# Designs tried in a protein design run: peptides against a protein of PDB entry 5OK6. Part 138

Target 1, 215 residues: chain A of PDB entry 5OK6
Amino acid sequence: ELPGLDSQWRQIENGESGRERPLRAGESWFLVEKHWYKQWEAYVQGGDQDSSTFPGCINNATLFQDEINWRLKEGLVEGEDYVLLPAAAWHYLVSWYGLEHGQPPIERKVIELPNIQKVEVYPVELLLVRHNDLGKSHTVQFSHTDSIGLVLRTARERFLVEPQEDTRLWAKNSEGSLDRLYDTHITVLDAALETGQLIIMETRKKDGTWPSAQL

## One batch from the design tools (peptide; made by RFdiffusion4, then SolubleMPNN)

Design b2_p24_3_s2 (from b2_p24_3 with H1S Q15K L16A E19A)
Fold by OpenDDE base, seed 4:
Parts: structure tokens; sequence; C-alpha cells
Structure b2_p24_3_s2 (fold): chain B 215 residues (1-215), chain A 24 residues (1-24)
């Protein structure tokens, strides 16, 4: 059953788990399409439960670029295209109104950047490849706050690299140059890695030589 | 430290991989 309109408003906007609550690193937030959210606001502010302003089920279709991978459209702006809600507020709205059939929730994490918390709406999608098979990529999402060491471990796992095999990463730049990712302790952000960037995992040969040093 | 090679100062190792990438 839907709670009273004033109760809905207080729970979602002004509650301890409301839209305006402080961001906390590691917490989940959810995107809601702005038009739906504004329709909901108008409905609950109108004071009439039988109003023609009833928002219906949550429909985020306009935020997705595809219904296969459920990737977000590029260039979406908070407050223009979507609203961010804490997990509790999102789950309340879903329980009250439902979510459009087949649509996944758009869950994102709060990350800690230098001097600011932010919901990371666009994690970095890297194309991981092996040095000897550049045509076979694994697309993997990383936070800007993830270490290069995590990227390397993830690449090793995806390519089933044995623990005794030594590996290192190279990033392909837009101009076609390659940078070796020497420091595995820096973040994806610090390394200036971008979505769609090719990351090459080089595996050391059994003779102790690197493939790149022999070319 | 991440050493970003300045444009034109690719080590021999980087040049080799670049060559492989351009051959695709």
Amino acid sequence: as target 1 above (215 residues)
Amino acid sequence: SLVTLKPGVTDPEAKAFVAQLHAL
C-alpha cells in the first residue's frame, strides 16, 4: 500500500535517508530519471492521491543508451537528466511504484576523491588485452579511485594468468603512444586512464625476458 | 612512479608495441 503523500515526501526528500543526506564513501546511490521524479514530486505535493499526476512505475529508459548492456548515455547531468537517491529512498520508491519491467536499477557508488565525495555515475571502462592477442579485449569497469594494481590483478584474473607468471600493464594513448604503468599504487584517476582506453597486459617470458624488450 | 613518456620519447619497448598495434 502507498503511504500518505506527506509521508512519501518526508521519507524521500527530508528523511535521514533522503535525497539531501550527506554522501558517504562506499554507499550505494541510485539514479532516477528526472521527469519521473518531478512527476512524483508534483503528485505528492498536490495532496490528492487520485490526481492525474500519479507518476506510475519508475522508468529510466531514457537514461540508457542500450537495453543489452544497460549502459548509461554519455553526458547525463545530475539535476537535468536524473536525480540521485540513497539506497533506502530508492527502495522505498520501487516498493511503492515499481520499476519498469526488465529495467535494472542504476546503482552507483560514492567515491572519495581528493577533498570531495561524489557518486561515480561513470566508472572508467577499460579494454583489457594481452600483448600477444590484441584483438581479444575484455571490457571491465573500474572506479577512478581503483589502483593500477587492481587493474593488473583484474587483467590477470580475466586472462587466467598463473600466480608465478609476471605481468605488467601498458596504456595506449589517444595519439598512439604507449605508456608503461610502472606505479601500481596510483589510482586510475592519477594515471589519467579514460573510458575506451586500451590497456595491454604484457606477460614475462619463461626465459625471464619481456616481449616488449625483444621487439 | 608512473612515467608518462613525453611525445616522441618512447622507449624501445613502447615503440615495439606501438608497431604491433599499428599492424592490426
Scores: peptide ipSAE 0.027, ipTM 0.561, DockQ to the pose 0.126
Fold by OpenDDE base, seed 5:
Structure b2_p24_3_s2 (fold): chain B 215 residues (1-215), chain A 24 residues (1-24)
Amino acid sequence: as target 1 above (215 residues)
Amino acid sequence: SLVTLKPGVTDPEAKAFVAQLHAL
């Protein structure tokens, strides 16, 4: 059953648990398409429960570039294309109005940057490959705040690298040059890694030599 | 999952990359 309109407004828009609540690192927030949200605002602020302004099911279709992988369109802007809601508020709206059939929720994490918290709407998608099999990649999402060490561990896991095998990463630049990712403690952001960038995992040979060092 | 390289990466580029990796 739908709560009263004033109750809906207070649960979603309040500064303690609603849309205006402080961001906290690691929390889940959800995207809601802007037009739907504005229609909901108009409905609950109007004070009339008449179905003429009823927003219907949440439909984020316009935010997706595809309905296969449910990838977001590039260049979406908060406040223009979507609003962000904390998990509790999102779940209330879904419970009251439903979500469009077959459409997944758009869940994102709050990340901690040096001076701000931000909902990371666009994590970095890296193409992980082995130095000896560049034709086979694993696409993996990382936060900008994830360490290069996590990228390396993830690559090792995806390629089923044995614990005793030594590995290191290279990034392919847009100009075709290769940079070795020496420091595993820096973040994806600090390393300036970008979506669609090729990351090569080099595995040390059994003779103790690196494949790259033999030329 | 194993995916094909992003559209636009050519076999020549992949070969050049391997060559660069070996030349380091």
Scores: peptide ipSAE 0.027, ipTM 0.544, DockQ to the pose 0.077
Fold by OpenDDE base, seed 1:
Structure b2_p24_3_s2 (fold): chain B 215 residues (1-215), chain A 24 residues (1-24)
Amino acid sequence: as target 1 above (215 residues)
Amino acid sequence: SLVTLKPGVTDPEAKAFVAQLHAL
């Protein structure tokens, strides 16, 4: 049974636990397609549960670029294409109206940037490769707040690098040159790494030399 | 810190990788 319309409105829109609540780093928020959300608003504001304004199940189909990997379309804008809801509010709406069959929830994390918290709708997808086999990439998603050290550890794990093997990262820049990622303590954001960027893991040779230094 | 290695003027350390990247 659906809660009363006023109760729905209060649970989703209240400033304490609803859509307008403060962001907290590490929290999960969910995207809801804007037209569906506006239809829901109209329904609950109408005061008639039997209204023809009933929104039906949540359908985020227009936000996805594909139904295989369920990737978001590029260039979506908050307030225009979608609204962000905290996990509790999202789960309420899903429990009340359902989610379109087969669609995954669009979960995103709150990240803390210098002087701002935001929901990271578009985390960075990096193409991880080995220096000696550039044709075998692993696409891995990272937060802009993740360290280069995490990128390196992730690359080591994906390529099954032994703990005793020494490794370092290079990024292919927009000019086609390489940027050596010397500082592993800086973030993906600080390194200005972008989605689709090639990240090369170099493994030190058994003789103690770097492959790059022998050229 | 980041160090940009440009084609043709790069550190010897990056020359192979740059060459490989240009072959992609």
Scores: peptide ipSAE 0.030, ipTM 0.600, DockQ to the pose 0.188; fails the geometry check
Fold by OpenDDE base, seed 3:
Structure b2_p24_3_s2 (fold): chain B 215 residues (1-215), chain A 24 residues (1-24)
Amino acid sequence: as target 1 above (215 residues)
Amino acid sequence: SLVTLKPGVTDPEAKAFVAQLHAL
């Protein structure tokens, strides 16, 4: 059953636990399509539960570029295309109105940047490959705050690299040059890695030589 | 710090690896 309109408003717009809640690193937030959210605001502010302003089920269809991978459209803007809600507020709205059938929630994480917390709407999608088989990529998402060391560990796991095998990463630049990712302690952001970028895992040979050094 | 190899000072290893990647 739907709570009273004033109760809905207070639960979702509560400055301590609602939409205006301070961002905390690692917390989940959810995207809500802006027009739906505005319709909900109009409904709960109108004071009539039987109003024609009833928003219906949450439908984020306009935020998705595809219904296969449920990828977001590029270039979506907070406050224009969507509203961010903390997990509690999202779950309330879903419980009250439902979510469009078959549509997944758009969950995102709060990340800590040097001077700001931000909901990371667009994580970095990297194409991981082995130096000896560039045609077989694994697409993996990383946070901008993830370390290059995590990218390396993830690549090792995906390619089933044995613990005793030594590996290192290279990033392919847009101009076709390769930069070696020497520092594994820096972040994906600090490394300026971008979505769709090819990351090559080089595996050290049994003779102790690197494939790259033999050319 | 990522030693961003300055444009033009490609590590010999990086050059070699690029050459390998272009040969694939």
Scores: peptide ipSAE 0.028, ipTM 0.587, DockQ to the pose 0.097

Design b2_p24_3_s3 (from b2_p24_3 with H1S Q15K L16K Q20D A23S)
Fold by OpenDDE base, seed 2:
Structure b2_p24_3_s3 (fold): chain B 215 residues (1-215), chain A 24 residues (1-24)
Amino acid sequence: as target 1 above (215 residues)
Amino acid sequence: SLVTLKPGVTDPEAKKFVEDLHSL
C-alpha cells in the first residue's frame, strides 16, 4: 500500500535515509531516471493521491545504452539525467511503485577520494590480457579507488597464474606506448587508467628474465 | 616510453610482441 504523500516525501527527501543525507564510503546508492523522479515529486507535492500525476513504476530505460548488459549511457549527469538515492530510499520507491519489468536496479558505491566522497557512477572497465596472448582479453570492472595491486591479483586469478609465478602489469597508452605499473600501492585513479584501456600482465620466465627485457 | 625494440633484438617472440602491441 502506498503511504501518504507527505510521508513519501519525508522518507525520500528528508531524514537520515533521504536523498540529502551525507555520503559514506562503501555504501550503496541507486540511480533513478530524472523524469520519473520529477513526476514523483509533482505527484507527492500535489497532495492528491488520485491525481493524473501518478508516476507509475520506476523506469530507468533512458539511462541504459543496452538492454543486454544493462550498461549506462556515457556522459549522464546527476541532477539532469538521474537522481541518486540511498539504498533505503530506493527500496521504498521500488516497494511503492515497482520497477519496470526486466530492468535491473542501477546500484553504485560511494567512494572516498582525496577530500571528497562521491557515488562512483562509472567504475573503470579494464581489458586484461597476457603478454603472450593479446587477443584474449578479460574485461573487468574496478573502482578508481582500487589499487594496482588488486588489478594485478585479479589478472592473476582470471588467467589462473600459479602462486609461484611472478607477474607485473603494463598499461597501454592511447598513443600506443606502454607504461609499467611499478607501484602496486597506487590507485587506478592515480595511475590514470581509463575504461577500455588495455592492461598487459607480463609473466616472468623460468630463467628469471622478463619477456619485456628483451624488447 | 615507446617499447621500441632495441637495435639488434632478433628475438622473434619479442618482435611478435611489439607487432601485436602495435596492431591493437
Scores: peptide ipSAE 0.025, ipTM 0.569, DockQ to the pose 0.634
Fold by OpenDDE base, seed 3:
Structure b2_p24_3_s3 (fold): chain B 215 residues (1-215), chain A 24 residues (1-24)
Amino acid sequence: as target 1 above (215 residues)
Amino acid sequence: SLVTLKPGVTDPEAKKFVEDLHSL
């Protein structure tokens, strides 16, 4: 059963646990399409449960670029296209109104940037390849806050690199040159890695030489 | 820090590696 309208409002908009609560790194937040959310606000503020302002099920269709991979459209703006809800508030709304059939929830993580917490709506998708087989890529998502060391470990795992094999990463830059990701402690953000960027894992030869050392 | 490889490749394998990387 739907709770009373005032109870819905307090549960979702309460600044301690609702939409306005502080962001905390690692927490899950969910995107809700702005028009639906505004319709819900109008409904619960109207005070009449029988109102024609009933929002129906949550429908995020306008936020998706495709309904196959459920990728978000590029350039979506918080407060314009969507609102962010903490997991508890999202789950309440879904339990009360439902989610449009077949649509996945749009879950995102709070990340810690040097001066701000942010919900990372757009993680970085990197194209991981091996230096000796550039035709076989693995697309992998990373947070901007993930280390290059994590990218390297992930590449090693995806390519089944043996623990004793030495590997390092190169990024193809916008000029088409290769930048060695030498520092594995910097973040994806600090390395200025972008979605769709090619990341080459170089494996050290058995003779102890690097394929690129002959460059 | 990033280390940029400068073009100056004399090794055929390394040259091919760079060429293959440029072709992607």
Scores: peptide ipSAE 0.030, ipTM 0.566, DockQ to the pose 0.338
Fold by OpenDDE base, seed 1:
Order: structure tokens, then C-alpha cells, then sequence
Structure b2_p24_3_s3 (fold): chain B 215 residues (1-215), chain A 24 residues (1-24)
């Protein structure tokens, strides 16, 4: 059963636990399509629960690029295309109205940047490859706040690299040259890594030489 | 500091790797 309209409004828009609550690093937020959310606002503000303004199930279809991988469209803007809700508010709306059949929730994380907390709507998707087998790639999602060390560990795991094997990363830059990611303590953001960027894991030879050192 | 690999590969495997990378 739906709660009273005023109760819905207070629960979702309440500054303590609702849409306007402070962001906290690592917490989950969810995207809601803007037109649906505005329809919901109009419904609950109208004061008539039997109104023809009933929003129906949450439908985020317009935010997705495809219904196979459920990727977001590029260039979506907060407040124009979608609204961000904290997990509690999202779960209330889903419980009350449902989510369109087959659509996954659009969950995103709050990240801490040097001067701001924000919901990371577009994490970085890196294309991981080995230097000796470019035909086998792994697309892996990372936060901009993830370290290059995490990217390296993830690459090692995906390629089943043995613990005793020494590895390092290279990024293909916009000029088509390779930049060595030598500092593993910097972030994906600090390294200026972008979605679709090729990241090459180089494995040290058994003789102790690097393949790239013979370049 | 990012170290750019200069084109100039003498290792055949590394040469192929750079060539393959430039073809991507």
C-alpha cells in the first residue's frame, strides 16, 4: 500500500534522509529519470491519491543507451535528465511504485575528490590487455579515485598472473604513444585515464629484463 | 611522471606489440 502523499514527499525530499541529504563517501545513490520524478512530485503535491497524475512504475529507459549492457547514455546531466536519490529514498520509491520490468537500478557511488564529494555517475572503463596478447582484452570499470595500484592488481587477477611475476602498466595516449604508469599510488583521475583507454600490462621476462627495455 | 615509449623498437616482439598497438 502507498503511504500518504505528504508522507511520501517528506520521506523522499527530507533533507536528513532524502534527496537533499549530505553526500557520504562510499554510499550508494540511484538515478531516477527526471520526467518520472517530476510526475511523482506533481502527484504527491496534488493531494489527491486517485489523481490521473499517478506516475506509475519508475521507468529509466530514456537514460540507457542499450538494454543489453544497461549502459548509461553519455552526456546526461543531473537535474535535467535525472535526479539522484540516496539508497533509502530509492528503495522507498521502488517499494511504492515499482521499477519497470527488467530494468536494473542505476546505482552509483559517492566519491571523495580533493575539494568535493560527488556521485560518480560515469566511472572509468579501461580496456586491459597483455603486452604479448593484445587479442585478449578485459574491460573493467574503475572509479576515478581508484589507484593505479588497484588497476595493476585487477589486471594481474584478470590475466591470472602468478604472484612471483613482476608486472607494470602502460597507457596508450591520445597521440598513439605509450605512457608508463610508473606511480601506482596516484589515482585514475591523476593519471588522466579515460573510458575506452587501452591499458597494457607488461610482464617482466624470466631473465629479469622488461620487453619494453629492448625498444 | 609518465615515460613515453619512443618509437624505435629493436625487439621483434616489442616491435610487433607497438605495431599492433598502433593498429588499434
Amino acid sequence: as target 1 above (215 residues)
Amino acid sequence: SLVTLKPGVTDPEAKKFVEDLHSL
Scores: peptide ipSAE 0.024, ipTM 0.595, DockQ to the pose 0.329; fails the geometry check
Fold by OpenDDE base, seed 4:
Structure b2_p24_3_s3 (fold): chain B 215 residues (1-215), chain A 24 residues (1-24)
Amino acid sequence: as target 1 above (215 residues)
Amino acid sequence: SLVTLKPGVTDPEAKKFVEDLHSL
């Protein structure tokens, strides 16, 4: 059952779990398509529940570039293309209006950057490969705040590398060069890793030599 | 300021590794 229009407005905009609440690292926020949200605002501000301004179900279709992987379009701008809602507010709207059938929620995490908290709308998608089989990639999303050590561990897990095997990472640059990711304590952001970048995991040979050193 | 670590000097080993990967 839909709550009263004033109650909806207070819960979504001005509540302790409303749109304007402080960001907290690790929390989930959700994207809502801007036009739908503006229609909802107009509806609840109009004071007439039977108004033709009823927003209908939430439909984020215009935010997606594909309906297979449900990837967001590039270059979406907060306040122009979408609004961000905390999990509680999102779940209220979904409960009241529904979400378009088959469409997933657009969940994102709050990350803590130096001196700022931000909802990370675009995590970094890396193409993880092994040095000996570049044709078999695992696309994995990472936060800009994730360490290179996490990227390495994730690559090891995806390729079922045994614990005793030693591995290291290389990043392929746009120029075609490879940079070795020596420091595993720096972040994805500090390493300037970008979406679509190829990350090559090199595995040390049983003789204790690296493949790259024998070339 | 997030100091993006400047891309380090291309490791000579990395360059060779790339060249050899392209020769495969």
Scores: peptide ipSAE 0.029, ipTM 0.574, DockQ to the pose 0.058

Design b2_p24_3_s4 (from b2_p24_3 with H1S A14T Q15I L16E A23S)
Fold by OpenDDE base, seed 4:
Structure b2_p24_3_s4 (fold): chain B 215 residues (1-215), chain A 24 residues (1-24)
Amino acid sequence: as target 1 above (215 residues)
Amino acid sequence: SLVTLKPGVTDPETIEFVEQLHSL
């Protein structure tokens, strides 16, 4: 059963648990398409439950680039294209109105950057490859706050690298040079890694030499 | 700088790696 319009408004927009609540690192937030959200606002503010302004089911279709991988379109702007809701508010709206059939929720995490919390709408998508097979990539998403050490561990796992094998990372830059990721404690953000960037995992040879020693 | 082979490198694997890098 749908709550009363004033109750809906208070549950979604209240400053404690609603849209305006403080961000907390590690929490899940959800994207709602702006037009749908504005339609909902108009409906609940209108005071008539039988109004023709009823928003229907949540439909985020316009936010997706594709319906196969459910990737977001690039360049979406908060407040223009979408609204961010905390998990509780999102689940209320879904329970009341439903979500378009087959469409996944757009869940994102709050990350902690230096001096700010932000919902990370666009994690960094890296192309992980091995030095000896650059044509076989694993596309993996990372937070800007993830360490290079996590990228390395993830690459090792994806390529089934044995624990005793020594590995290191290189980032390919746009100019075609390779930057070695020496410090594994810095973040993806600190390393200035970008979406679509090729990350090369180099494996040490059995003789103890590195393939790149010849470069 | 572009990745280049050191002078005298004749290892086919290393050559192929550099060629692959330049093709990306």
Scores: peptide ipSAE 0.130, ipTM 0.786, DockQ to the pose 0.852
Fold by OpenDDE base, seed 2:
Structure b2_p24_3_s4 (fold): chain B 215 residues (1-215), chain A 24 residues (1-24)
Amino acid sequence: as target 1 above (215 residues)
Amino acid sequence: SLVTLKPGVTDPETIEFVEQLHSL
């Protein structure tokens, strides 16, 4: 059963637990399509539960570029295309109105940047490859706050690299140059890695030489 | 700088690697 309209508004817009609450690193937030959210705002502000302004089920269809992988469209803007809600507020709306059949929730994490917390709507998708087989990529999602060390560990795991094998990363630039990721303690953001960028895992040869030493 | 072979590199694996890099 739907709670009273004033109760809905207070639960979703309450500055302590609702949309306006402070961001905290590691917490989950959810995207709601802006048109639906505005229809909901109009409904609960209208004061009539029997109003023709009833928003119906949450429908995020316009935020997705595909209904197969449920990838977000690029360039979506908070406050224009979507609203961010904390997990509690999202779950209230879903319990009251439902979510469109077959659509997944759009869950995102709060990340800590040097001076601000932000909901990371677009994590970085990297193309991981081996130096000897550039045509076989593994697409892996990373946070901008993930370390290059995590990218390296993930590449080693995906390519089933033995613990005794020595490996290092290179980033392919748009100009076709390779930058070696020397520092494994810096973040994906600090390394300026971008979605769709090719990351080459180089494995050290048994003779102790690196394949790239000939480059 | 663009990935280039060092002068005198004749290793087929290294040549293929550079060619593949330039084709991406």
Scores: peptide ipSAE 0.204, ipTM 0.834, DockQ to the pose 0.821
Fold by OpenDDE base, seed 5:
Structure b2_p24_3_s4 (fold): chain B 215 residues (1-215), chain A 24 residues (1-24)
Amino acid sequence: as target 1 above (215 residues)
Amino acid sequence: SLVTLKPGVTDPETIEFVEQLHSL
Protein backbone atom coordinates (compact mmCIF):
# COMPACT_ATOMS: atom_id res chain seq x y z
CA GLU B 1 0.00 0.00 0.00
CA LEU B 2 1.24 3.49 -0.81
CA PRO B 3 1.78 5.87 2.11
CA GLY B 4 -0.37 8.99 2.28
CA LEU B 5 0.56 11.62 -0.30
CA ASP B 6 1.72 14.14 2.31
CA SER B 7 3.88 11.45 3.90
CA GLN B 8 5.45 10.59 0.53
CA TRP B 9 6.22 14.26 -0.11
CA ARG B 10 7.79 14.72 3.33
CA GLN B 11 9.95 11.58 2.96
CA ILE B 12 11.35 12.56 -0.44
CA GLU B 13 11.34 16.38 -0.37
CA ASN B 14 13.12 17.22 2.89
CA GLY B 15 16.42 18.79 3.88
CA GLU B 16 17.53 16.06 6.30
CA SER B 17 17.03 12.75 4.47
CA GLY B 18 15.44 13.66 1.13
CA ARG B 19 16.41 15.43 -2.09
CA GLU B 20 17.46 18.61 -0.27
CA ARG B 21 19.91 16.89 2.10
CA PRO B 22 23.59 17.89 2.00
CA LEU B 23 25.95 15.76 -0.07
CA ARG B 24 28.49 13.67 1.83
CA ALA B 25 31.52 12.05 0.23
CA GLY B 26 31.16 8.30 -0.32
CA GLU B 27 27.33 8.29 -0.13
CA SER B 28 25.23 6.69 -2.85
CA TRP B 29 22.73 8.81 -4.75
CA PHE B 30 20.39 7.70 -7.53
CA LEU B 31 19.21 9.33 -10.73
CA VAL B 32 15.48 9.62 -11.40
CA GLU B 33 14.25 10.69 -14.83
CA LYS B 34 12.86 14.22 -14.63
CA HIS B 35 9.51 13.62 -16.31
CA TRP B 36 8.67 10.72 -14.01
CA TYR B 37 9.73 12.75 -10.98
CA LYS B 38 7.58 15.71 -12.07
CA GLN B 39 4.65 13.36 -12.56
CA TRP B 40 5.19 12.05 -9.03
CA GLU B 41 5.36 15.62 -7.67
CA ALA B 42 2.08 16.45 -9.40
CA TYR B 43 0.47 13.28 -8.04
CA VAL B 44 1.46 13.82 -4.41
CA GLN B 45 0.71 17.55 -4.53
CA GLY B 46 -2.72 16.95 -6.09
CA GLY B 47 -4.01 15.28 -2.92
CA ASP B 48 -6.06 12.68 -4.84
CA GLN B 49 -4.63 9.16 -4.71
CA ASP B 50 -6.99 8.01 -7.47
CA SER B 51 -6.05 10.82 -9.84
CA SER B 52 -4.94 10.31 -13.44
CA THR B 53 -1.58 11.80 -12.38
CA PHE B 54 -0.40 8.49 -10.84
CA PRO B 55 3.20 8.16 -12.08
CA GLY B 56 3.39 4.36 -12.36
CA CYS B 57 6.72 2.53 -12.16
CA ILE B 58 9.95 4.51 -12.20
CA ASN B 59 11.23 4.47 -15.76
CA ASN B 60 14.68 5.87 -16.50
CA ALA B 61 14.75 4.57 -20.12
CA THR B 62 15.30 8.03 -21.63
CA LEU B 63 18.52 8.44 -19.60
CA PHE B 64 20.19 5.36 -21.15
CA GLN B 65 22.08 5.16 -24.44
CA ASP B 66 21.05 1.53 -24.75
CA GLU B 67 19.31 -1.23 -22.80
CA ILE B 68 22.28 -3.61 -23.20
CA ASN B 69 25.11 -1.88 -21.35
CA TRP B 70 22.86 0.56 -19.45
CA ARG B 71 25.26 3.44 -20.05
CA LEU B 72 23.97 6.95 -19.52
CA LYS B 73 23.51 9.29 -22.43
CA GLU B 74 26.17 11.95 -22.65
CA GLY B 75 25.40 15.51 -21.64
CA LEU B 76 22.56 14.84 -19.19
CA VAL B 77 21.91 17.79 -16.90
CA GLU B 78 20.73 17.70 -13.30
CA GLY B 79 17.39 19.41 -12.89
CA GLU B 80 16.66 19.15 -16.64
CA ASP B 81 17.02 15.45 -17.48
CA TYR B 82 17.12 13.92 -14.01
CA VAL B 83 16.95 14.56 -10.29
CA LEU B 84 19.30 13.15 -7.68
CA LEU B 85 17.94 11.36 -4.63
CA PRO B 86 19.82 9.96 -1.64
CA ALA B 87 19.66 6.18 -1.23
CA ALA B 88 16.91 6.28 1.41
CA ALA B 89 14.61 8.42 -0.75
CA TRP B 90 15.31 6.30 -3.84
CA HIS B 91 14.50 3.11 -1.97
CA TYR B 92 11.23 4.59 -0.74
CA LEU B 93 10.15 5.49 -4.28
CA VAL B 94 11.15 2.06 -5.60
CA SER B 95 9.24 0.37 -2.78
CA TRP B 96 6.13 2.46 -3.47
CA TYR B 97 6.02 2.56 -7.27
CA GLY B 98 8.51 -0.08 -8.44
CA LEU B 99 11.24 0.22 -11.05
CA GLU B 100 10.63 -0.71 -14.69
CA HIS B 101 11.23 -4.41 -15.21
CA GLY B 102 14.82 -5.28 -16.06
CA GLN B 103 16.02 -1.68 -15.71
CA PRO B 104 18.95 -1.22 -13.30
CA PRO B 105 19.08 1.61 -10.76
CA ILE B 106 21.40 4.46 -11.72
CA GLU B 107 23.60 4.59 -8.63
CA ARG B 108 26.35 7.21 -8.34
CA LYS B 109 28.77 8.23 -5.58
CA VAL B 110 29.36 11.58 -3.97
CA ILE B 111 32.97 12.62 -4.50
CA GLU B 112 34.90 15.37 -2.78
CA LEU B 113 36.50 17.93 -5.06
CA PRO B 114 38.77 20.70 -3.67
CA ASN B 115 35.89 23.06 -2.83
CA ILE B 116 32.68 21.05 -3.35
CA GLN B 117 30.97 17.72 -2.91
CA LYS B 118 29.44 16.46 -6.15
CA VAL B 119 27.57 13.37 -7.28
CA GLU B 120 29.87 11.88 -9.91
CA VAL B 121 27.34 11.10 -12.64
CA TYR B 122 30.06 10.53 -15.25
CA PRO B 123 33.09 8.65 -13.91
CA VAL B 124 36.05 8.47 -16.31
CA GLU B 125 36.24 5.45 -18.60
CA LEU B 126 39.84 4.77 -19.61
CA LEU B 127 41.06 2.43 -22.35
CA LEU B 128 43.89 0.48 -20.73
CA VAL B 129 46.37 -1.14 -23.14
CA ARG B 130 49.82 -2.69 -23.10
CA HIS B 131 52.59 -1.00 -25.09
CA ASN B 132 53.11 -4.18 -27.14
CA ASP B 133 49.41 -4.90 -27.86
CA LEU B 134 47.59 -1.60 -28.41
CA GLY B 135 44.73 -3.38 -30.19
CA LYS B 136 43.54 -5.10 -26.99
CA SER B 137 41.99 -2.54 -24.70
CA HIS B 138 40.34 -2.99 -21.33
CA THR B 139 37.78 -0.32 -20.59
CA VAL B 140 37.85 0.49 -16.88
CA GLN B 141 35.86 3.07 -14.96
CA PHE B 142 37.61 5.37 -12.49
CA SER B 143 36.52 8.26 -10.32
CA HIS B 144 38.04 11.65 -11.08
CA THR B 145 39.28 11.44 -7.46
CA ASP B 146 41.10 8.13 -8.00
CA SER B 147 44.89 8.33 -8.05
CA ILE B 148 47.08 7.53 -11.05
CA GLY B 149 48.55 4.92 -8.71
CA LEU B 150 45.17 3.18 -8.66
CA VAL B 151 45.01 3.32 -12.48
CA LEU B 152 48.46 1.72 -12.62
CA ARG B 153 47.53 -0.99 -10.09
CA THR B 154 44.31 -1.71 -11.99
CA ALA B 155 46.19 -1.96 -15.29
CA ARG B 156 48.71 -4.35 -13.71
CA GLU B 157 45.88 -6.51 -12.35
CA ARG B 158 43.95 -6.58 -15.66
CA PHE B 159 47.06 -7.56 -17.61
CA LEU B 160 48.21 -10.09 -14.97
CA VAL B 161 51.56 -8.34 -14.49
CA GLU B 162 53.85 -10.09 -12.04
CA PRO B 163 54.82 -8.11 -8.89
CA GLN B 164 58.49 -8.00 -9.92
CA GLU B 165 57.74 -6.47 -13.32
CA ASP B 166 58.24 -2.72 -13.46
CA THR B 167 55.51 -0.74 -15.21
CA ARG B 168 54.56 2.86 -15.90
CA LEU B 169 51.73 4.70 -17.61
CA TRP B 170 51.49 6.95 -20.62
CA ALA B 171 48.43 8.86 -21.76
CA LYS B 172 47.85 9.31 -25.49
CA ASN B 173 46.82 12.90 -26.09
CA SER B 174 44.64 14.30 -28.89
CA GLU B 175 47.74 15.33 -30.86
CA GLY B 176 48.90 11.70 -31.00
CA SER B 177 51.81 12.30 -28.62
CA LEU B 178 52.37 10.38 -25.39
CA ASP B 179 52.43 12.11 -22.03
CA ARG B 180 54.06 10.14 -19.24
CA LEU B 181 52.12 9.96 -16.00
CA TYR B 182 55.09 10.48 -13.67
CA ASP B 183 53.30 11.33 -10.46
CA THR B 184 51.18 8.44 -9.25
CA HIS B 185 49.81 10.44 -6.31
CA ILE B 186 47.83 12.95 -8.40
CA THR B 187 44.23 12.21 -9.30
CA VAL B 188 42.65 11.32 -12.64
CA LEU B 189 41.20 14.85 -12.55
CA ASP B 190 44.60 16.46 -11.86
CA ALA B 191 46.09 14.48 -14.75
CA ALA B 192 43.24 15.75 -16.98
CA LEU B 193 42.40 12.23 -18.16
CA GLU B 194 39.23 11.96 -20.23
CA THR B 195 36.68 9.27 -21.06
CA GLY B 196 37.81 7.21 -24.04
CA GLN B 197 41.46 8.20 -23.55
CA LEU B 198 44.06 5.54 -24.28
CA ILE B 199 46.29 4.77 -21.31
CA ILE B 200 49.35 2.74 -22.25
CA MET B 201 50.98 0.54 -19.65
CA GLU B 202 54.66 0.19 -20.52
CA THR B 203 56.51 -2.80 -19.05
CA ARG B 204 60.25 -2.59 -18.48
CA LYS B 205 62.33 -4.99 -20.59
CA LYS B 206 64.39 -7.79 -19.03
CA ASP B 207 67.55 -5.92 -20.03
CA GLY B 208 66.47 -3.03 -17.79
CA THR B 209 65.60 -0.71 -20.70
CA TRP B 210 62.22 0.84 -21.40
CA PRO B 211 60.54 0.26 -24.79
CA SER B 212 59.86 4.01 -25.02
CA ALA B 213 63.59 4.78 -24.81
CA GLN B 214 63.67 3.97 -28.55
CA LEU B 215 60.97 6.53 -29.35
CA SER A 1 53.75 15.40 -32.78
CA LEU A 2 53.56 11.83 -34.04
CA VAL A 3 55.67 9.37 -32.10
CA THR A 4 58.68 8.49 -34.24
CA LEU A 5 61.36 5.86 -34.01
CA LYS A 6 64.87 7.00 -33.23
CA PRO A 7 67.27 6.54 -36.13
CA GLY A 8 68.61 3.01 -36.34
CA VAL A 9 65.89 1.34 -34.24
CA THR A 10 65.33 -2.14 -35.65
CA ASP A 11 63.56 -3.74 -32.69
CA PRO A 12 60.42 -5.40 -34.12
CA GLU A 13 58.41 -4.80 -30.95
CA THR A 14 59.22 -1.09 -30.98
CA ILE A 15 58.46 -0.82 -34.71
CA GLU A 16 55.13 -2.55 -34.20
CA PHE A 17 54.37 -0.27 -31.26
CA VAL A 18 54.93 2.84 -33.39
CA GLU A 19 52.91 1.40 -36.27
CA GLN A 20 50.06 0.63 -33.88
CA LEU A 21 50.24 4.14 -32.44
CA HIS A 22 49.96 5.62 -35.93
CA SER A 23 46.95 3.45 -36.73
CA LEU A 24 44.93 4.75 -33.74
Scores: peptide ipSAE 0.195, ipTM 0.828, DockQ to the pose 0.849
Fold by OpenDDE base, seed 1:
Structure b2_p24_3_s4 (fold): chain B 215 residues (1-215), chain A 24 residues (1-24)
Amino acid sequence: as target 1 above (215 residues)
Amino acid sequence: SLVTLKPGVTDPETIEFVEQLHSL
């Protein structure tokens, strides 16, 4: 059953638990398509439950690039294309209005950057490869706040690298140069890694030499 | 700069690695 319109407005827009609540690192937030959200605002502010302004089910179709991988379109802007809701508010709206059939929720995490908390709408997609088989990539999403050490561990896991094997990472630059990711304690952001960037895991040879020593 | 083999490198794995890098 739908709550009263004033109750819906208070629940979703209340600054303590609603849209305007403070961000907290690690929390889940959800994207809602802006036109739907504005239609909902108009409906609940109108005071008539039987109004022709009823928003229907949440439909985020315009935010997706495709309905296969459910990737977001590039260049979406908060407050222009979508609204961010905390998990509680999102779940209320979904329970009241439903979500368009077959659409996944657009869940994102709050990350802590040096001076700001932000919902990370676009995590970094890296192409992980082995130095000896560059044709087999594993696409993996990382937060900008994830360490290079996590990228390395993830690469080792995906490639089933044995614990005793020594490995290191290289980033391929757009100009075809390779930069070694020496510091595993810096973040993906600090390393300036970008979506679609090739990350090469080099495995040390049994003779103790690195393949790249010949480069 | 493009990655290049050092002069006299004959290791097939290293050659293949560089060739693959240049194909990307």
Scores: peptide ipSAE 0.180, ipTM 0.817, DockQ to the pose 0.834

